# Peptides against a protein of PDB entry 3HUF: the designs that were tried, part 19

Target 1, 320 residues: chain A of PDB entry 3HUF
Amino acid sequence: MWIIEAEGDILKGKSRILFPGTYIVGRNVSDDSSHIQVISKSISKRHARFTILTPSEKDYFTGGPCEFEVKDLDTKFGTKVNEKVVGQNGDSYKEKDLKIQLGKCPFTINAYWRSMCIQFDNPEMLSQWASNLNLLGIPTGLRDSDATTHFVMNRQAGSSITVGTMYAFLKKTVIIDDSYLQYLSTVKESVIEDASLMPDALECFKNIIKNNDQFPSSPEDCINSLEGFSCAMLNTSSESHHLLELLGLRISTFMSLGDIDKELISKTDFVVLNNAVYDSEKISFPEGIFCLTIEQLWKIIIERNSRELISKEIERLKYA

## One batch from the design tools (peptide; made by RFdiffusion4, then SolubleMPNN)

Design b2_p23_4_s4
Fold by OpenDDE base, seed 2:
Structure b2_p23_4_s4 (fold): chain B 320 residues (1-320), chain A 23 residues (1-23)
Amino acid sequence: as target 1 above (320 residues)
Amino acid sequence: KEKEKEEEEKLKKELEELEKENE
């Protein structure tokens, strides 16, 4: 989201969130969803127009800012952005930091980009929320992204957390729920005067973790917890691969259980399967190897003695 | 801290002068 602040009390000492939309900026306008009052006699009654575009698909992957357009409203002394005069037709900016000077005002409006990118675990929730969140200047998507700051957990996802939720937790993404999104959708008018009125996602996250025994106390309890073990991964997602990497596992990827010969068994401590393959192939598992689902693995890794539990299960099958 | 206050007072004076020129 774009946030503006200014020196010399020209913004009344307040930080303001700018959502996608158009704003008339000047001395003789009233603060609302389309106007920004600037208190300085050196500024024109109507001085500039700011236009913030909705986020692009690229912004979800990069964490880049919504495009910021500035136009001078034919003022005597013009408008500058980052010490450059704004052109007659207006200029567009993609920098994360903008120093906006209105006329000869010695105090500048400082605009800065606060990155917020929300990943969804399922397409149905994305379809429901994406439009509203984009109108807040928040990029949204389903795919994993290094720019992701928040992850929406689906509360209706059965008796166990999804692989997406597990991975989001381990990569230290702030996990949120539908209640946070509902609250976020209501604050748009209240944050015009005070950017600090944005709902605390960390409080939502703490409440999710505290009230769900399927989460460890911290990601650090699980990261590299299985260092030194080797696994074979069959018919799993890219998120499953990244999850196993964060556990410190050496990973081999295969297409079918038939690819697991005696040589592979000798080099692999256990096999990770998706639920469908695990349930269908239970009778045909290779002898002398431990096979489990990622959800079964998760139940082990959240235990304080995860390494001992895995070692005992591997030994049990080698001597059987 | 003292330099920041001196710069703020200088900016305030420049603002008051510019305010008089635009009246």
Scores: peptide ipSAE 0.030, ipTM 0.614, DockQ to the pose 0.045
Fold by OpenDDE base, seed 4:
Structure b2_p23_4_s4 (fold): chain B 320 residues (1-320), chain A 23 residues (1-23)
Amino acid sequence: as target 1 above (320 residues)
Amino acid sequence: KEKEKEEEEKLKKELEELEKENE
């Protein structure tokens, strides 16, 4: 989200979130959803127009800011952004930090980008929330991205957490739910005057983890917990691969179960499969190797004695 | 801290001068 603050109390000492939209900035405007009052006699009554665009698809992957357009409203002394005079038609900015000087005012408006990028595990939830979140200047998507700051957990009652949720947890993404999204949707009016009134996603996250026994106490309990073990997996899921890497596993990839030969078995402790392959092909599993799903692996990983549990299962199946 | 205050006072004075020029 874009946040503005200013020196010299010209913004009344307050920080403000700027959502996608158009703002008239000046001395003789009243603060509302489309106006920013700046308290200085050195600036015009109506000085500049700020326009913040909705997030692009690229912004979801890069964590880049919503495009920020500045136009001078034909003022005597113009407007500058990062010491450069704004052109007659306005200029657009993608920098994360903007120093906006209105006329000769010695105090600048400082705009900075606070990254918030929400990944969804469920396409239906994305479809439901994406428009509203984009109108908050929050990029949204389904695919894994290094720019993701938050992850919306798919709460299916009585189901195990998804691979996406497991990975989001281990990579220390803030896991949120629909309750937090609903709260975000109500914040638009309250944060106009004070950006600190943004809801704390960490509180939501703590509550999710505390109330769900499928999560370990911390990501650190699981990260590198299987260091020294080796696994093989189907080269079908990047998230599954990254999850297994975070567990400290040496990973071999294969294209089909038929590629699991004696050589692969000799150097692999276990095979990780998705649920569909596990259920369909369990009758044709290679002899002498432990096969399990990610969800079965996760159930072992969250246990305090995960290494001992894995070792016992490997031994059991080597001698069966 | 002292330099920041001196800079803030200087900026405040420049603002007051500019406010008088725009009146």
Scores: peptide ipSAE 0.039, ipTM 0.633, DockQ to the pose 0.046
Fold by OpenDDE base, seed 5:
Structure b2_p23_4_s4 (fold): chain B 320 residues (1-320), chain A 23 residues (1-23)
Amino acid sequence: as target 1 above (320 residues)
Amino acid sequence: KEKEKEEEEKLKKELEELEKENE
């Protein structure tokens, strides 16, 4: 999201979040959802217009800022951004840091981009929340992104956590739920005067982890916990591959169970399958190899003695 | 800290001068 601060008391010593929308900036306006009051005699009554665009799909993958447009309102001394005079038709900016000078005011408005990108685990929740979150200047998506800061876990009572949730946890992404999204939807008016009123997602995350036995105590307990083991997996999911890499596994990929030959079996400790293949092909598993799902593997790796547990299962199936 | 305060005081004086010129 865009945050503005200013030197001196021209913004009353407060920081403000700028959501997507249009703002009239000047001395003789009242702070609201479309106006920013600046306290200085050196600026015009109505000095500039700021327009923040909604995030693009590209912004979700890059963590880039919402486009920031500045237009001078035909003032005597103009407006500058990053020491450059704003053009007569307005200029658009994609820089993460903007120094905005209104006329001859010695104090500048400093705009900076705080990255917040929310990944959703399912398309239904994305469809429900994307529009509202985009109106907060928050890019949203389903696919894994290096720019992802938050991950929305689907609350299905009695279901195992998804591979996406497992991977988000190990990546140290802040896992949130629908309650946090609801809270975000309520803060829009309160953050006009004080950007610090933005809800803390870390408290939501702590509560999720504390109340769900499907999570380990920390990501560090699982990262590289299976170092020295080798697995084979179906080349079907990038998230699954990255999850297994974070466990410290050597990974071989195959396209079908028929590709699992004696050579592959000799080099691998176990085979990781998706649920559909595991359930349909249980009767046709290769002899002498341990086959499991990611969810079954996850149940092992969250235990303190994960290495001993997996070793016992490997040994049990080599001699079965 | 002292340099920031001196710069803030300088900017404050420049503002007060500009405010007097715009009156």
Scores: peptide ipSAE 0.029, ipTM 0.620, DockQ to the pose 0.045
Fold by OpenDDE base, seed 1:
Structure b2_p23_4_s4 (fold): chain B 320 residues (1-320), chain A 23 residues (1-23)
Amino acid sequence: as target 1 above (320 residues)
Amino acid sequence: KEKEKEEEEKLKKELEELEKENE
């Protein structure tokens, strides 16, 4: 999200969130959803127009800012951004930090990008919320992204957490729910005047983790917890692979259960399967192989004695 | 902290002068 602050009192000592939209900036405008009052006699009555675009798909993957357009409104002394005079037709900026000088005013408006990218685990929830979040200047998507700061957990009552949620937790993404998204939608008007009123997602996350026994106390309890073990998995999802890597596993990939030969068995402590394959093919599993789902693996990993638990299960199947 | 305050006071004076020129 874009936040503006200013040196001195020209913005009345307030920080303001700029959502996607158009703003007239000047001395004789009243603060509202489309106007920014700047208190200085060195600034024109109507000095500049700021236009913030909605996030692009690229911004979701890069964590880059919404495009920030600045146009001078034919003022006597012009407008500068990062010491450069704004062109007659306006200029667009993708820098995360903008120093905006209006005319001869010695105080600058400082615009900075606060990175927030929300990944969804559920396409239906993305479809429901994406428009509203984009209007807040928040990039949204389904695919894994290094820029992801928040992850919306798919709440199905009575189900285990998804692989996406497990991976989001281990990569230290802030897990949020629909309640936080609802809260974000309601505070839009209040945060226009004071950016400090933006809700803290960390409180929502703490409450989710505290109230759900499917999470360990920290990601650090699980990261590299299975170092030294080897697994095989179907070449299915990149998220599943990355999850198993974060556990410290050596991973072998196979295309079908028929590719599980004696050589693979000799190098592998256990086979990780998705639920559909596990349920359909459990009768055809080779003897002496420990096969489990990612969800079953997760239930072991969240335990303090995960290594001992896995070792016992591997031993049971070697002696069976 | 003291340097920041001196710069802020200097900028404030420059603003007050510019405000007088634009009156």
Scores: peptide ipSAE 0.032, ipTM 0.623, DockQ to the pose 0.045

Design b2_p23_6_s2
Fold by OpenDDE base, seed 3:
Parts: C-alpha cells; sequence; structure tokens
Structure b2_p23_6_s2 (fold): chain B 320 residues (1-320), chain A 23 residues (1-23)
C-alpha cells in the first residue's frame, strides 16, 4: 500500500494510506476518500492530482508498488517528484519512494510503498477476496511468489494444513485467516486519517500459531531440522521441493517409482510422495526404503525429537 | 464513472483557478 507522510506538519503530523483511486491535493480541500489537504501557504488551493492504480499481476510477483500518477494542476510553481518537474500531462512512477514537492513548499510529501502481497492457498477464497484487497492496493494471487508477505490459511475444521501453508510458515510469511481479511475490509475509512490504524497481521498470525497444534512455535524450530538426511521426491511440486530444502534435506528427484533403483535407495534415507501416489502405490513401494507423505513428514518435524523419530523409522525399514 | 467525472470537473476548475493566480 502507498503511505504518505510529510515534513513540517503540512499533513498535520499524520500518515495516510492512499488506496487505489484519484485524489485532488491542495491547501483548500478537505480530507476525504478523494482529497488530500496539505497545509502550506506555498501550495495552491488545488495543486495536484494523485492517481494510484490497482495492483497488476506483475506487482504480485515482483512486490512492486501500484503505479503512482502525479499531475500538476497548472500551478505557478509546478510539482516535482524526486527533484524532477512533473510533465504537463502528468507522470507515472513505479519507485517505492517518492519525494513530492508541491510548488515552493520547503517541505516534501514523502510517499513510500509498504509491501503487502497476499497469497491464497484456495482459489475460492481468492475469488471471494481479491477484488476487495486489490481496491486496498494489495496484490493477490495463488502461486508462490518471492514477493509474498502474507498467506491466507483456509480454516477447514479438522483438516491437516496444506503443503502451501507449511511452506508459507517456513518461508516466514505472515499466515493470516479470514478473520484478518474481514478486519481489513472494514478499516478503509478509518485509515484515511491515520495509517497506523491498519490492523497488525502479526497479532493474527500469533493467534493462529498459538491455537493450532499443527504449527511449531517458530519456523526456526523446523528450518534445517533434518540437516544431514537425504530424501527422494517425485518431481511434481516446486513448493514441495522448496519445503524440503528449507528442512535442510538433500533432495533427489525422480519421475516415477520405477526410477528408484538400488543406487538411489543406498543414498536416500526416505522417499517423499504426494498423497495420491502414496495411497495408490502402497503395494508397489520399493523394498528397503521408507516412504511417507509430506503431511506425515510434517507431523514428525513438528515434534521436538523429529530427528530421532525419523531415524527410528529409517532403521525399522532397513532392518525389516 | 460519475466519480471520475466529478474529479475531472474539479481538475478543470482547479486549473482555471491556478491560471488566474498566475496573472
Amino acid sequence: as target 1 above (320 residues)
Amino acid sequence: SELEKEIEKEEEEAKKENEEEKK
């Protein structure tokens, strides 16, 4: 989201979130959803237009800001952004930090991009929330992104957490739920006056982790917890691969269970399978190797003695 | 949208006001 602040109390000492939309900026406007009052005698009554675009799909993957357009309203002294005069037709900016100078005002409006990018695990939840979140200037998507800051966990009562949720947790994304999204949908008007009124997602995250026994206390409890072990996995999921890497595993990939030869078995402590393959191929598992699902692996990893538990299972099958 | 039209109108009014202040 875009946040504006200013020096010299020209924004009354307040930070404001700018959602996607158009704003008339000047000395003689009243703060509302389409106006930004700036208190300086050096600023025109109506001085500039700011337009913030909705996030693009690219912004979801890059963590880039919503496009920020600035237009001078034919003022005597013009408008500058980052010491450059705004062109007659306006200019668009994709920089994360903008110093906006209105006329001869000695104080600048500082606009900065607060990175917030929400990944959804469930397409249905994305479909439900994407429009509202985009109107807040929040990029949304389903696919993993390096720009992802938040991950929406689906509250299915009694279900195991998904691989996406596991990976999001280990990647140190802030896991949020529908309750946080509901709260976000209500704050739009209140944050016009004070950007600090934006709800803290970390509090939601802490509550999720505390109340769900499927999570360890921190990602650090699991990261590299299986260092020194080797696994093989079916080359089907990038998220699964990245998850296993974060556990500190050495990973070998195979295309089919038939590709698991004696050499691979000799170098591999266990095989990680997806649920479908695990359930369908149980009878056809290679002899002398421990096969498990990611969910089964996760249940072991969240235990304090995860290394000992895995070692016991490996030994049990090597000597059976 | 109606809102966009209102903003465009306000922009045009603002430009006129600012042109007058230049004189």
Scores: peptide ipSAE 0.457, ipTM 0.933, DockQ to the pose 0.881
Fold by OpenDDE base, seed 5:
Structure b2_p23_6_s2 (fold): chain B 320 residues (1-320), chain A 23 residues (1-23)
Amino acid sequence: as target 1 above (320 residues)
Amino acid sequence: SELEKEIEKEEEEAKKENEEEKK
């Protein structure tokens, strides 16, 4: 989201979040959803127009800012952004930091981008929330992104957590739910006066983890917990691969179950399968091969003695 | 939208006011 601050009390000593939309900026406007009051005798009554665009799909993957347009309203002394005079037709900016000078005002408005990118685990939830979140200047998507800051867990009661949720947790992404999204949707008016009124997602996250026994106490309890073990997996999911890497596993990939030969077996402690493959094929693996789902692996990993548990299962199946 | 029309009107009023302040 875009946040503006200024020195010299020209913004009344407060920071403001700018959501996508158009703002008339000047000395003689009242702060609302379309106006930014700037208290200086050196600026026009209505001095500039700011327009913030909704996030692009690219912004979800890059964590880049919503496009920021600045137009001078034909003022005597013009408007500058990053020491450059704004053109007559306005200019658009994709920099994360903007120093906006209105006329001869000795104080600048400092606009800075705070990245917030929300990944959804479920396409139906994305469809429900994407429009509203985009109107807050928050890019949204389904795919893993290095720019992802928050992950929306599906609230389906009684189901195991998804691979996406497991990976988001280990990646130290803030896991949130629909309650946080609902709260976020209500702050649009309150943050006009004070940007600090944005809800803290960490409290929501702590509550989710505390109330769900499918999570360990911390990601650090699981990261590299399986160092020294080797697994084989189907090359079907990037998230599954990244999850297993974060566990410290040496990973071999195969394209089909028919590619699991004696050589691969000799180098592998266990085979990780998705639920669909595990359920569809009562795969009579040869004796001595340990096969499990990612969900079964996760149930072992969240235990304090995960290494001993896995070793015991490997031994049990090797001698069975 | 009605909001876009109001903003456009305010922008044009602001430009006129600022042109008068230049004189």
Scores: peptide ipSAE 0.456, ipTM 0.933, DockQ to the pose 0.881
Fold by OpenDDE base, seed 4:
Formats: sequence, structure tokens, C-alpha cells
Structure b2_p23_6_s2 (fold): chain B 320 residues (1-320), chain A 23 residues (1-23)
Amino acid sequence: as target 1 above (320 residues)
Amino acid sequence: SELEKEIEKEEEEAKKENEEEKK
């Protein structure tokens, strides 16, 4: 989200979130959803227009800012952004930090981008929330991205957490739920004068982890917990591969169960499969190797004695 | 939207005011 602050109390010592939309900026406006009051005698009554665009699909993958447009309203002394005079038709900016100088005001408005990028595990939830979140200047998507800061857990009653949720947890993404999204939707008006009134997603995350026994106490309990073991996996989702890497596993990939030869078995401690392959192919599993689902693996790795548990299962099937 | 029209009108009024202050 875009946040503005200013020197010399020209913003009354307050930080403000700027959501996508248009703002008239000047000395003689009242702060609301479309106006930013700036307290200086050196600033025109209505000095500039700020326009913040909704996030693009590219912004979801890069964590880049919503486009910030600045237009001078034909003032005597103009407007500058990053020491450059704004052009007659306005200019657009994609920098994460903007120093905005209105006329001859000795103090600048400092705009900075705080990254918030929400990944969804469920396409139906994305469809429900994407529009509202985009209107908050929050990029949203389904695919894994290095820019993701938050992850919306798919709440299916009585089901195991998804691979996406497992991976989001291990990569230290803040896991949130629909209750947090609902709260974000209500704060839009209250945060106009104080950006600190934004809800802390970490409280939501702590509550999710505390109330769900499928999570370990911390990601650090699981990261590299299986160091020294080797697995093979079907060339499936990138998320599954990255999850296994975060566990410290040496990973071999195969294209089909038929590619699991004696050489691969000799070098591999266990085979990780998705649920669909496990259920369909369990009768045709190669002899002498431990095959499990990623969800079954997760149940092992969240235990305190995960290494001992997996070792016992490997031994049981190598000598059967 | 009605809001966009109001903002556009305010922008036009602001430009006129600022051009008058330059004279």
C-alpha cells in the first residue's frame, strides 16, 4: 500500500494510507477519501492531483507499487517528484519512494510503498475478495510468487491443510483467513488520518496457528528437519518441490512411477506422491521403497521425533 | 462515476483559480 508522511507537520504529524483513487491535494481542502490537506502557506489552495491506480498482475509477481500519478494543477511554482518537475500533462511513477515537493514548500511529502501481496489457495475465495483488495491497492493471485507477504488459508472443515498452506507456513508467509480480509475491508475509512490503525495480520496468524494442531509451533521446527534424507517425487507442482527443499531433503524427480528403477530406489529413502497418484497407483508401487503422500509426510514432520518416525518407516519397508 | 465527475470539476476549478493567482 502507499503511505504518505511529511516533514514540518505539513500533514499534521500523521501518516496516511493512499488507496487506489484520485486525490486533490492542497492547503484549502478537507481530509477525506478524495482530498489531502497540506498545511503550508507556500502551497496553493488546490495544488496537485494524485491518482493511484489499482494493482496490475505484474505487481503481484514483482511486489511493485501501484502506479502513482502526479499532476500539477497549473500552480505558480509547480510540483516536483524526486527533484524533477512534473510535466504539464502529469507524470506516472513506479518507484517505491517518492519525494513530492509542492511549490516552494520547504518540506516534502514522502510517499513510500509498503508491500502487501496476498496469495489465495482457493480460486473461489480469490474471486470473492480480489476486487475489494485491489481497491485497497493490494495485489492478489493464486500462483506462488516471491513477492507474496500474506497467504489466505483454504478452510475446509475436517481436511488436512493444503500443500500451499504448508509451503506458505515454511516460507514464513503470514497466513490469514477470511476474518482478517473482512476486517481489512472495513478499515478503509478509519485509516485516512492514521496508517497505524491498519490491523496487524500477525495477530490473526498467531490465532490460526494456536487453534490448529496441524501446525508446528514455528517454521524453524520443520526447516531442515529432514536434512540427510533423500526423496523422489513426481514432477508435480513447484510448491511441493520447494516445500521438500525447505525440509532439507535431497530431491530426485521422475516423470512416471515406471521410471522408479533399482538405481533410484538404492539412492532414495522414500517417494513423495500427491493424493491422486497415491490413491490410483498404490497397487503398483515399487517394492522395497516407502511411498507416502505429502500430507502424510506433513503429519510426520510436525512431530517432535520426526526423524525417528521417518527412519522407522524407511526401515520397515526396506526389509519387508 | 458521479465521484469522478465531481473530481474532474474540482480539478478544472482549481486550475482556473491557480491561473488567476499567476496574474
Scores: peptide ipSAE 0.459, ipTM 0.933, DockQ to the pose 0.859
Fold by OpenDDE base, seed 2:
Structure b2_p23_6_s2 (fold): chain B 320 residues (1-320), chain A 23 residues (1-23)
Amino acid sequence: as target 1 above (320 residues)
Amino acid sequence: SELEKEIEKEEEEAKKENEEEKK
């Protein structure tokens, strides 16, 4: 989201979030959803127009800012952004930091981008929330992104956490739920006066972890916890692969159980299957190898003695 | 939208006011 601040109390000493939309900026406007009052005698009554665009799909993957357009309203002394005079038709900016000078005002409006990108675990939740979140200047998507800051967990009471949730947790994204999204949708007007009134997702995240025994205390408890072990991965998602990598596993990928010969078994400590393959192929598992699902692996990983637990299961099947 | 039309009108009024201040 865009945040503006200013020196010399020209913004009344407050920070403000700018959501996608259009703002008339000047000395003689009242602060609302479409106006920014700037207190200086050197600024025109109505001096500039700011326009913030909704996020693009590219912004979800890059964590880049919503486009910021500045127009001067034909003022006597013009408008500058980053020491450059704004053109007659306005200029658009994609820099994360903007110093906006209105006329001869000795103080600048400082605009800075705070990155927030929300990933969803399922398309239904994305479809429900994407429009509202985009109107807050928050990029949204389903796919994994290096720019992802938050992940929406689907709260199904009594269900195991998904692989997406497991991976998001280990990737150190802030896990949030629908209650946080609902709260986030209500703050749009309150943050006009004070950007600090933006709800803290970390409190939501702490509450989720505290109240759900399926989460370890921290991602660091699980990251590289299985270093030195090797697995074969069958018919899993890209998120499953990345999850296993974060556990420190050496991974071999196979398309079918039939691809696992005696040589591969000798080099592999265990096989990771998706739930469908695990349930259908239980009778046809290769002899002398430990097979488990990601969910079963996760239940072991969250234990403090995960390495010992896995070692015992491997030994039990190699010497049986 | 009605809001967009109001903003455009305000922008035009602002430009006129600022042009008069240049004279």
Scores: peptide ipSAE 0.457, ipTM 0.933, DockQ to the pose 0.861

